# Ledger of designs, part 46: peptides against a protein of PDB entry 4XPM

Target 1, 160 residues: chain A of PDB entry 4XPM
Amino acid sequence: VMLHSKNVKGFLENTLKPYDLHSVDFKTSSLQSSMIITATNGGILSYATSNNDVPKNSINEINSVNNLKMMSLLIKDKWSEDENDTEEQHSNSCYPVEIDSFKTKIYTYEMEDLHTCVAQIPNSDLLLLFIAEGSFPYGLLVIKIERAMRELTDLFGYKL
Target 2, 67 residues: chain B of PDB entry 4XPM
Amino acid sequence: DIKGTIAFDTHGNVIESTGVGSQRIEDIGDLSKVTLDAEGFAQVQGDSLLVHLYKRNDITLAVYTSA

## One batch from the design tools (peptide; aimed at target 1 V1 G10 L152 L155)

Design b2_p24_5_s2 (made by RFdiffusion4, then SolubleMPNN; from b2_p24_5, 11 letters changed)
Fold by OpenDDE base, seed 2:
Structure b2_p24_5_s2 (fold): chain B 160 residues (1-160), chain C 67 residues (1-67), chain A 24 residues (1-24)
Amino acid sequence: as target 1 above (160 residues)
Amino acid sequence: as target 2 above (67 residues)
Amino acid sequence: MIEVSPKFENKPPFDFQEALDKIF
């Protein structure tokens, strides 16, 4: 199965949408960023960001992309360490989940004032990464990324 | 009437919060220790509010009411 | 917090299932 970069980009952009309960007076902000990165090197394969106010090819855009690269690398490194640490896998920051008989783990990581979560796409060399504001509750973030992964079955087992 | 709500998972992380619940996230620590009945229900008194606890499918919903 | 022994006769003043449906 092949996914075109544009299709993946569009998918990630769709994940940015906020959660709104409407009648219950609960609404989140949009995700700051949504990314697919390599588990091996933390390289960004595709990304979407809600910060579209920056002019294209501006210095600010470059800095923003560089920041994403930095965060992705840091999170990948932390994820890799945790995958080799049984104790960390039993912390409240780790959610073992099963999607269509495939097992994976969702990790939540606080990056300064941001809330992030990352999960390995089952049996793949890819990680799905969500970055949100600190007001975005972790429990909901976990649910959100789990649901997103359920729609990425074409990437299950993807090897670089 | 409902003054607010908190929904949280088995890890104690918030899923959603509304009203006074948004200001009482710290209650999750105590609420998570409450023993629920066979129907996944309990009631606890917290300060001036009554808290109705419901648990289903590993999600706990706390509903804050005046009565 | 203390457990309230007397339970409301009509237990769920809030439709929990509906709330779950909205979350998911």
Scores: peptide ipSAE 0.114, ipTM 0.882, DockQ to the pose 0.032
OpenDDE base, seeds 1, 3, 4, 5: peptide ipSAE 0.108, 0.130, 0.108, 0.229; ipTM 0.878, 0.876, 0.876, 0.886; seeds 1, 3, 5 fail the geometry check

Design b2_p24_5_s3 (made by RFdiffusion4, then SolubleMPNN; from b2_p24_5, 12 letters changed)
Fold by OpenDDE base, seed 2:
Structure b2_p24_5_s3 (fold): chain B 160 residues (1-160), chain C 67 residues (1-67), chain A 24 residues (1-24)
Amino acid sequence: as target 1 above (160 residues)
Amino acid sequence: as target 2 above (67 residues)
Amino acid sequence: MIIVSPTFKNEPPFDVQAALDAIF
């Protein structure tokens, strides 16, 4: 099955949904952003954001998009550095995982007051990136992104 | 009576927390070092609270009670 | 923290993994 851009967008939008465990009285906020970016340049291929309050073509919208671009680049750079750093790969911020016999790593990064999580889609030139508020626990964020990647098998092995 | 809970992973990162557990995230540092029995269980006294630890599939659940 | 001898053992109040699976 071919993943069209619209399908990817919809997928990312669905990942924004908060975790709500009614039986335990635990609920998270929605993700601020969910993105597919290039591992090479941090370019945004697709994204979704929970910020729907910004008027179109406003200066605030431009700033918001620019901020996402900046964050994507910064996170890509950090990810690239860590992928070449043995010590960082063994830190508490790195989760080696295996999905359908493909190995990848999930990294957690604090970006100012935001909690971010990034992972290379297995054997691809793409990264999946979640950006959440600081109240979103990292352990849950890692689980969330792992589960999301398991649904992106069509992108496994994708090369630019 | 459960006063709160903390669920955390093998990296010591929180998965979820409730009640007094949400205010005691710093306990994970000590709780993660506790040796569990063959059933993945232990009890630990944390100041005025008793903590019941349950580990299943690399996830530890800490349950805080008064006794 | 002090490890104490269990006075009793019971089941956990909920299954974290099951709860996660229900949401995701």
Scores: peptide ipSAE 0.496, ipTM 0.930, DockQ to the pose 0.024
OpenDDE base, seeds 1, 3, 4, 5: peptide ipSAE 0.123, 0.211, 0.129, 0.116; ipTM 0.882, 0.906, 0.893, 0.880; seeds 4, 5 fail the geometry check

Design b2_p24_5_s4 (made by RFdiffusion4, then SolubleMPNN; from b2_p24_5, 12 letters changed)
Fold by OpenDDE base, seed 4:
Structure b2_p24_5_s4 (fold): chain B 160 residues (1-160), chain C 67 residues (1-67), chain A 24 residues (1-24)
Amino acid sequence: as target 1 above (160 residues)
Amino acid sequence: as target 2 above (67 residues)
Amino acid sequence: MIDVSPTFKNEPPFDFQEALEKIF
C-alpha cells in the first residue's frame, strides 16, 4: 500500500485531535501542529495545524509557516546532535522504542512554552514531529506519537 | 472515595492527572522510589491521603483516597 | 512528603487492571 501525499496530510490532521480519556476526568487540548520532516535538513514534507481559521496567503499564514520551518530546523538539529550523544540517549528526554521489530527513539524537547516530541520513522530519513501546548503532558505525548508511528508503516524504510 | 489520580511513565513524566493528583505532580519523585510487590501494587501514606500504586506495562497509576 | 515505606494488602482495593486499561 502506498501512502500518498494527500493521505499523509489527512493523517496528520487526525493526530491533532485532543486526547480524551472517557473513563476518567481527563482531556487534553488539541495539538498545535503535526509534521513530517526530513532528518537530513529539517525540511517540511507535510504538516497540519489546529488553527485553520487563518486566511490563505495572508501574512498571518506566512508567519505561521515560517515559524514551523524554524522549529522544524531547530528540532532536527537538536535531534541530530542527540543521535550522536550517548549521554543524551540515556536521559529522561529519550525513549527507545520498538515497533514491529523496528527500533527507533522518541525525544521530548521543550521550546519556549511549547511541548514537542520527535521520532525517526523506523529505518527512514523522516521524522514525525508533534507540537503541543505546555499543558500537554510529556508522557502522554510520547504515547501519542508512538501510536501514530504504528499507523505509518508505509513510510518505514523510506529513503530520500 | 477517590480524591484524584496521577499516571506517569518510567521517566517520571506525567501521562494523566485528575483531582488532587493534578496538584501533586511533585509526588512523582517519591512515588517512583516505592518498591512494589509481585503484582505491581503498593500503598503509601501521604499526609492525610492514602496513595494506592499500580504498575503495569511500564506505567504507574497512583490513586489518592482518604486515609 | 510521602512515606515511601509501602504497605501491602492481600487484595488491591481497586480493580487495578481495569484502572490501567483506562489509560490505553
Scores: peptide ipSAE 0.210, ipTM 0.898, DockQ to the pose 0.042
OpenDDE base, seeds 1, 2, 3, 5: peptide ipSAE 0.211, 0.178, 0.214, 0.186; ipTM 0.899, 0.895, 0.897, 0.897; seeds 1, 3 fail the geometry check

Design b2_p24_6 (made by RFdiffusion4)
Pose (drawn by RFdiffusion4):
Structure b2_p24_6 (pose): chain A 143 residues (1-50, 63-86, 92-160), chain B 67 residues (1-67), chain P 24 residues (1-24)
Amino acid sequence: VMLHSKNVKGFLENTLKPYDLHSVDFKTSSLQSSMIITATNGGILSYATSNSVNNLKMMSLLIKDKWSEDENDTNSCYPVEIDSFKTKIYTYEMEDLHTCVAQIPNSDLLLLFIAEGSFPYGLLVIKIERAMRELTDLFGYKL
Amino acid sequence: as target 2 above (67 residues)
Amino acid sequence: SLYDELMNEIFAQEFPTPGPLTFS
């Protein structure tokens, strides 16, 4: 099994869109970046930007390790369930940036959102949880 | 009139804020400790501003008006 | 209510895939 590079890239591009509410006068900026990376090496499989390529590789590996450390050390952590599949959503303050990371369930992949410091964490968590519901094709993806 | 809003989740993280809500994000620590009535409502205030609270689906909405 | 309107807008955000994400 392999990834359909173009469609995953298109998916990540779609996750970039900002929230724009009219019920209250509230709007976010779009995500700085959205990435799927390996839980193993932190390598980037696919990404989308709305800052540079060099800067994404560094952040990705860093969040992979932070996530790895938290995932087995006997911040915010949100246990989630999707169609009886379990995963966890972590938030990490990466300098002035807000990030969310979650393992795609039963997979060797992580989904990572990078947003500006003005993007509310609670909203970032909701965005990534719903986005993961569209990634059932990637559940159980093993390297 | 509504002077601002804050919506926050069970971890106390913000989902959105407007008006004076964005200036009073620190209120969440107290607001999240408020025990709501049987229907999910409460009213509290720190100063001249009245905070109306409603919680459903693990999301608390606080709106700020005058008292 | 304001709460219902707000939740409806927050949870209206869509993340559809443009096509299948995997193949053999």

Design b2_p24_6_s1 (made by RFdiffusion4, then SolubleMPNN; from b2_p24_6, 11 letters changed)
Fold by OpenDDE base, seed 5:
Structure b2_p24_6_s1 (fold): chain B 160 residues (1-160), chain C 67 residues (1-67), chain A 24 residues (1-24)
Amino acid sequence: as target 1 above (160 residues)
Amino acid sequence: as target 2 above (67 residues)
Amino acid sequence: SLFDKLLEEIYSEEFPRPGPLVYE
């Protein structure tokens, strides 16, 4: 009925960590941001960012938050459009997935030089959104968000 | 002995790339069309490199070697 | 094998939850 803000943010912070694939000597950067936003308006309900070097309440922090708000809104809009477009749902940028009999879709979107992916939390009014640097491969980003989504069962069916 | 790697998914999106693989992302198109054996393995001869292909769980790994 | 190791590394990533994500 109500989000546990502290625990949600804590979870999102845990999603920021990079992959370190020692077997092939490949390592990603940390996610730039991890967010839960509303599917209705793209409003940010919770977020975590790896850019913690910005002083709190500074102009730079405000700008960064505003940038996140803008990105979340834009991505929500793209997601909404794609959810109403059969062709887009069959593109290589859309990954239909099923988690414990709950169906959802993962979309990848290029945002300027950033790699993003977004997925509706099953049967909910919420979207999970990852924002990464362009060096973060989309295939791995999709795997990451799918695995993260499996830990969000508490939010399955969450309605605003 | 390994010169590089590329891992990619069924959508052709990169999962990881290293070494010479990072310079051969365009190979994914052709590699995705290679017929694998019953164990999900194949070898493809390149110009000067041999590509070892492994596929499981919708993930394909290409390992580039000199021989 | 290298491939097995890679798959294990990819799918061993964990995202622990500090606790419940919602209040009932």
Scores: peptide ipSAE 0.729, ipTM 0.957, DockQ to the pose 0.918
OpenDDE base, seeds 1, 2, 3, 4: peptide ipSAE 0.729, 0.728, 0.728, 0.728; ipTM 0.957, 0.957, 0.957, 0.956

Design b2_p24_6_s2 (made by RFdiffusion4, then SolubleMPNN; from b2_p24_6, 12 letters changed)
Fold by OpenDDE base, seed 1:
Structure b2_p24_6_s2 (fold): chain B 160 residues (1-160), chain C 67 residues (1-67), chain A 24 residues (1-24)
Amino acid sequence: as target 1 above (160 residues)
Amino acid sequence: as target 2 above (67 residues)
Amino acid sequence: SLFDKLLEEIYSEEYPLPGPLVYE
């Protein structure tokens, strides 16, 4: 089974959209980045960014991608450690969730001034990773990634 | 009427905050301990503000009002 | 109510797929 690169990227682009909670007059920024990475080595399989002002194949684009690679690797490492740490799994930074009888965990991580959350796509070798500005509250970020994960049933059980 | 809001989850993490609520994130600790009625509602009188609490599906909303 | 509206807004967000995510 192979990933449909265009559709995966299209989905990730859709996840970038901000929340606009009109009822309470609260609005977030767009996600800075949305990625699917490998759980094995943190390699980026697909990504989307809200900052599309960078010319394609420019040095700035390369640098931004390299930055994403670094962040994805760091987050994967944190995730791997936490998956083997019972105490971390019971912290307020870990949300066990169940999607259609499939279990996974959502972790939140502070990355410098950024708010991030990551979750293993159920029974797969893939992680979904959201990177947002520090103004994006963690509770809402967790809800966002859970809802996004529900759309990824095609990837449940995906093995590299 | 409404001076601000805080919504938070069962982990105490913020879902949203507005108005005075944005300056009272530390209230989550105490608000999370409030016992709600069968409808998931409670009112707590604070310093100068009344807090209306609503909870459903692991989400708690605190609405700050002057009365 | 305000709470009901908030919940609706939070849980109404959707992230549609452009199509299948895998080739099968």
Scores: peptide ipSAE 0.743, ipTM 0.958, DockQ to the pose 0.887
OpenDDE base, seeds 2, 3, 4, 5: peptide ipSAE 0.742, 0.742, 0.742, 0.742; ipTM 0.958, 0.958, 0.958, 0.958

Design b2_p24_6_s3 (made by RFdiffusion4, then SolubleMPNN; from b2_p24_6, 12 letters changed)
Fold by OpenDDE base, seed 2:
Structure b2_p24_6_s3 (fold): chain B 160 residues (1-160), chain C 67 residues (1-67), chain A 24 residues (1-24)
Amino acid sequence: as target 1 above (160 residues)
Amino acid sequence: as target 2 above (67 residues)
Amino acid sequence: SLFDKLLEEIYSEEYPRPGPLVYE
């Protein structure tokens, strides 16, 4: 089984869109980044970013990608630690969820001034990772990633 | 007349906040302890604002009004 | 109600996929 790179990236791009809750006059920024990474090494398999003002293959793009790689690795490491820590799994930063009888956990991590959210795609070697500005509430970020995860059934059980 | 809102989940994490609600995130701790009626509703009188609480599907909305 | 509207807005968000995410 191989990932459909174009469709995966397209999906991730769609997840970047912000919330606009008109009922309460609340709106968020777009996600800074949306990524699918490996649970094994934190390697980026696919990603989308809201900052597309950087020319391709520019130094700025390289630096941006490198930053994403670093964050991905750090989050993967933290995720791995938490998956082996019962106390962390019972913290307010961990959300056990069930999608179509498949269980996974959503973790929120603060990365400097950014709000991040990560979840293992059920029964897979993949993690879905959202990176948002600090103004993006964690509760809403969790909802967002859960909703997004429900669309990733094609990746349930995906093994590297 | 709504002065602000706070929506939060069962973990006490903010889903959204507006108006005076954005300045009262600390209220979540107390609001989460409020007993709701069978319809998932409650009212709590604050210092100067009335808080209308709604809960459904693990989401709680606090609406701050003057009355 | 306001709460109903909020819930609807939150859970009406969709993230469509252009197509299959894996090759058959």
Scores: peptide ipSAE 0.731, ipTM 0.958, DockQ to the pose 0.889
OpenDDE base, seeds 1, 3, 4, 5: peptide ipSAE 0.730, 0.730, 0.729, 0.730; ipTM 0.957, 0.957, 0.957, 0.957

Design b2_p24_6_s4 (made by RFdiffusion4, then SolubleMPNN; from b2_p24_6, 9 letters changed)
Fold by OpenDDE base, seed 1:
Structure b2_p24_6_s4 (fold): chain B 160 residues (1-160), chain C 67 residues (1-67), chain A 24 residues (1-24)
Amino acid sequence: as target 1 above (160 residues)
Amino acid sequence: as target 2 above (67 residues)
Amino acid sequence: SLFDELLKEIFSEEFPRPGPLVYE
């Protein structure tokens, strides 16, 4: 089984959209980035970014991708550590969730001034990673990634 | 009239905040301890604001009003 | 109610995808 690169990227792009809660007049920014990375090495398999104003193949784009790679690796490392730490799994930064009888956990991580959350796609070697501005509240970010995860059933059980 | 709102989850993390609620994130600690009725509702009188609490499906909404 | 509307808005978000995410 292989990833459908175009469809995966298209999905990730659709996760970038912000919330606009009209009932309470609350709006978020778009996600800065949405990524699927490997749980083993933190390698980026697919990504989308809201900053698409950078010319393709430019030095700025390369630097941006390199930054994403660095963040991906750092978050993967933190995730890996937490997956082996019972106390961290019971912190307010960890949300155990169940999707169609599949269990996974959502972790929130502060990365400098950015708010991030990451979750293992159930029974897979893949992680879904959202990166948002600091103004994006964690509670809403967690809801977003959980809902997004529910649409990734094609990837449940995916092994590298 | 609504002066602001805070919505938060069972972990105490903010889901949304508006108006005076954005300046009262620290209230979540106390609000999370309030006992709600069978309908998931409670009212808490604050300093100068009345807080209307609603909870359903592990989400709590605090609505701040003048009365 | 305000709460009902808020919940509806939060959980109405959709994440369309062009098609299958894997080749089988």
Scores: peptide ipSAE 0.729, ipTM 0.957, DockQ to the pose 0.900
OpenDDE base, seeds 2, 3, 4, 5: peptide ipSAE 0.728, 0.728, 0.727, 0.728; ipTM 0.957, 0.957, 0.956, 0.956

Design b2_p24_7 (made by RFdiffusion4)
Pose (drawn by RFdiffusion4):
Structure b2_p24_7 (pose): chain A 143 residues (1-50, 63-86, 92-160), chain B 67 residues (1-67), chain P 24 residues (1-24)
Amino acid sequence: VMLHSKNVKGFLENTLKPYDLHSVDFKTSSLQSSMIITATNGGILSYATSNSVNNLKMMSLLIKDKWSEDENDTNSCYPVEIDSFKTKIYTYEMEDLHTCVAQIPNSDLLLLFIAEGSFPYGLLVIKIERAMRELTDLFGYKL
Amino acid sequence: as target 2 above (67 residues)
Amino acid sequence: SSVTHTESVLGTDLSEREVDLSLP
């Protein structure tokens, strides 16, 4: 199996959209970036931006390792279940940026959201959990 | 009138904030410790501002008004 | 639970999908 590069890229572009609420006067900026990366090497498979390419590679590998360290050391961590499939959502403060990372269930891939420091973490977690519900095609994707 | 709002989750992380809510994010530590009534309501205050709390679906809503 | 892929190309329609941005 292989990834359909264009459609994954389109998916990530769609995850970039900001929240804009009218019930209360609240709106976020859009995500700084959204990426799917390997849980193994931290290599980027696909990304979308709303800063630079060089900057994303560094952050991706860093979050991959931080996630890797937390995932087996016997912050916030949210256990989640999607159609009986389990994963965990981690938040990491990357300098002044807010990030969420989660392994796509049973896969060798991580989904990573990068937002400004003004993007509330709780909201970033909801955004990534719902976004993962649209990625059933990638569950169990093995390298 | 409503002076502000804060919505936060069970980890105490913010989902949204407006008005004085954005200036009082530190209130969450106390607010999250409030035990709600059987229907999920409570009222508390730190100062001249009244905080109305309602929690459902693991999300607490706090709205700030005058007392 | 386990996953079996029936098709060689994954995410053939992922670009059409969007995250639910509604809040209660």

Design b2_p24_7_s1 (made by RFdiffusion4, then SolubleMPNN; from b2_p24_7, 9 letters changed)
Fold by OpenDDE base, seed 3:
Structure b2_p24_7_s1 (fold): chain B 160 residues (1-160), chain C 67 residues (1-67), chain A 24 residues (1-24)
Amino acid sequence: as target 1 above (160 residues)
Amino acid sequence: as target 2 above (67 residues)
Amino acid sequence: MSFVHKEKVLGKDLGKKEVDLSLP
């Protein structure tokens, strides 16, 4: 399976949009970042960010990208540890889910003042990672990433 | 009159909150223990508020109203 | 806080509508 970078980037950009519950007076902020990273070493394959106000090629842009790299690596490391820890897999921060008969787990992690959510794309070497503000509810973040995962079936089974 | 709402999942994590519900997230622990009927409904009173509980597809919605 | 069960006074239709979550 070939990873089409342009298509994935567009998909990730679309996931940044805020969640609007029409049944009640509730709307979230946009995601700060949405990423596809490698489960092997936490490398970023594709990403989208809502921080569009940073000038290109500026020091601030470089710092922001470096920050994303650091966060992705840290989350990958934590995810890897949890995948080898039965106790962590039974915590309230772990959501076992099944998509089209493929099993995966969604993890929620607090990263400083941010709310993050990560899940292995089923049977793949890839992780989907959402980073949001602390005001973004974890329960909703989990629902969001699960639904997003259902749209990434082309990446199921993707190996590096 | 609805005073607020809380929606939460089976892990006790918030999905959404409005009104007084946003200030009563700590109620989730107790609300999650409430016995629901066969249709996933219950009504309970907490302090001066009546709470209407609805559970569907592993999501619980608590609606706070005046007693 | 401890909650006490009360008699049903509100219809279940409210809950059904409110729990319907969908992504934009």
Scores: peptide ipSAE 0.025, ipTM 0.844, DockQ to the pose 0.060
OpenDDE base, seeds 1, 2, 4, 5: peptide ipSAE 0.024, 0.024, 0.024, 0.025; ipTM 0.841, 0.834, 0.840, 0.838

Design b2_p24_7_s2 (made by RFdiffusion4, then SolubleMPNN; from b2_p24_7, 9 letters changed)
Fold by OpenDDE base, seed 4:
Structure b2_p24_7_s2 (fold): chain B 160 residues (1-160), chain C 67 residues (1-67), chain A 24 residues (1-24)
Amino acid sequence: as target 1 above (160 residues)
Amino acid sequence: as target 2 above (67 residues)
Amino acid sequence: KTVTHKEKILGKDLGKKEVDLSLP
């Protein structure tokens, strides 16, 4: 069964939820944005944002989308550089992980005052990208994106 | 909700800080002395903030929350 | 906007119980 476009959108919207441990009084803010982008060009295939109070086709929506496009491109470029740099792949900002025998890497990047986390969907031409406020610990972003990736098995091996 | 964070190593060196944590680097001295449970966890009540401590290996993460 | 690396802090279990963060 393949995930349809609206299902992917719904999935990304769900990833926006705060990290809540429940067992302790510990809860993060919501993610600012969650995206699936192309690893080749950084193009956005699907996205979700916490601020949904923007009229469709408005100037504010255009600005918001443009900002996401800029951020996705910047992260993709940095990711691409690191994927071609042995030293960067062994840095403390790179987390090699294995999901159901599929290998991938998680990277954490600071973008101005924002905390970001990106991972290639295993064996695919797609990246999952989380953007959060500076209060969101990088370690928790890593945990969050790894767990989210486990729910995207239908996209494993997806080629453009 | 999280008000800020501090991450530090066994020598008290700041790895990162965010929010109110960036203004409370001096707390590391006291936080480093807190006894953690077997899972590397502790909660410490501060002034108006609750500090959640998580330690794994040589890194301690302090998360400042209200309550 | 500039993109820079950020060092690892804690990469796995930070809680006393695991929470599914991807499912509704």
Scores: peptide ipSAE 0.027, ipTM 0.621, DockQ to the pose 0.047
OpenDDE base, seeds 1, 2, 3, 5: peptide ipSAE 0.024, 0.027, 0.020, 0.036; ipTM 0.470, 0.624, 0.586, 0.541; seed 5 fails the geometry check

Design b2_p24_7_s3 (made by RFdiffusion4, then SolubleMPNN; from b2_p24_7, 11 letters changed)
Fold by OpenDDE base, seed 5:
Formats: sequence, C-alpha cells, structure tokens
Structure b2_p24_7_s3 (fold): chain B 160 residues (1-160), chain C 67 residues (1-67), chain A 24 residues (1-24)
Amino acid sequence: as target 1 above (160 residues)
Amino acid sequence: as target 2 above (67 residues)
Amino acid sequence: KSFVHKEKVLGKNLGKKEVDLSLE
C-alpha cells in the first residue's frame, strides 16, 4: 500500500470539523490539528490545522509546523513508553478497540491546556493524532478518532 | 454509528430526541443518576447499546451508539 | 434497567513544558 499525500491531507482536513450532534449547546470546537505520524520516530507524514489564516511559506507557518513536530514527537515518545508498559495499558487513559478484527489502542494525553488522543493504525507503522482545545471532552475525542480510524482501512498494515 | 439521542434538563424534561432515543425516554431516570467525570462526560452501557452522556449548562445529552 | 460505566474517559497529563504548545 502506498501513502497518497493528497488523499490523506483531505481526509485529515475533514477530521478537523467539530463534533456536532445537531445541538448548538453541545457542538464542540474544531480540532486544532490532525496528523498522521510515524510510530518509529514521530515524523509527520501529513497534517491539517484549523489555523488557515497563516500565509504559506511564512515564518509563522514554519513556526507552527515546528510546534506540531515537537508535539508529535512528545506524544509518540509517551505512546511508545505506554505500549511497553502493561500497567499503562490498563489505565483509564487507554482504550482498546477492535475494527474489523484488527486490534488497536487509543491513548488520551493532556498536553498543557490541550486535549490530545492518539492511536496506532492497526498493524501499521503509523499513528493518527488529534489535538484539540481543553474544551473538547476526551470521551468525544475517543469517539471521533475511532470513527476516523474506520475510514483508514487502506492504511491497515502499512509498513514504512 | 449513532442510533439516536436524547437531550434533557435537570428536571428530566425532554428537550429533544432523535432515533432510538425517542423510544427510550424512560432511560432518563437512570441516566440522570450516572456519575459524570470532571468534564461532564460518561460512557455507560445499557442493554445492547452504548450511551455517551455529556452535560453542559444544566442540559444533558445522551447519544446512543452500538457497543 | 441499569447502566454500567463501559468506557474510560481520562486524559493522562504529560505535564507542562516551557515552550508554548498552543497553536492559537
């Protein structure tokens, strides 16, 4: 399977949309960022951000991307540690899920004032990572990323 | 994935309902007793359905999905 | 009819960093 950047980018952009159950009172904010990163070193393969007001190739864009790189690396490192720790896998911040007989785990991490969740694309070298504001409930993030993962079946088993 | 929803106030009055939620208004009594986390969220299982609870501004939203 | 907590909802705190990680 080949990773097609354009198709993946469009997918990630779509995941930025708020969680909306047709109730104004319960509509979430948009995700800050959505990324597919490598499980090996946290490298960003594709990303989308809700901050589209930043001009392309500007210093602000570069700084934003660098920030994403830092966050992705930190989360990848913690994810890697947890994957090698049985106790952490049984914590309340780890959600084992099964999609079409493929097993994976969703982890939720609080990074300063941000709410994040990450999951390994089943049997792959890739991680899907959502970053949201603190107002976005973890429970809804988990639901969101699980549903998104179901749309990435073409990447199941993807190896670098 | 979403099978239905129920939104209700602190008195258990239905604000809105959709899908299977419209057929399960009776669940409000039990759902109102569920302990929510610090963010006002919980996920509970009843029968064959998973219920996602979210409370904000004295309104509780219950989302019914498959387990 | 009873409802039992099924799914976890906790977020693990990774702590605070010197660098501002907010994109806003």
Scores: peptide ipSAE 0.239, ipTM 0.771, DockQ to the pose 0.021
OpenDDE base, seeds 1, 2, 3, 4: peptide ipSAE 0.221, 0.057, 0.024, 0.058; ipTM 0.778, 0.746, 0.565, 0.628

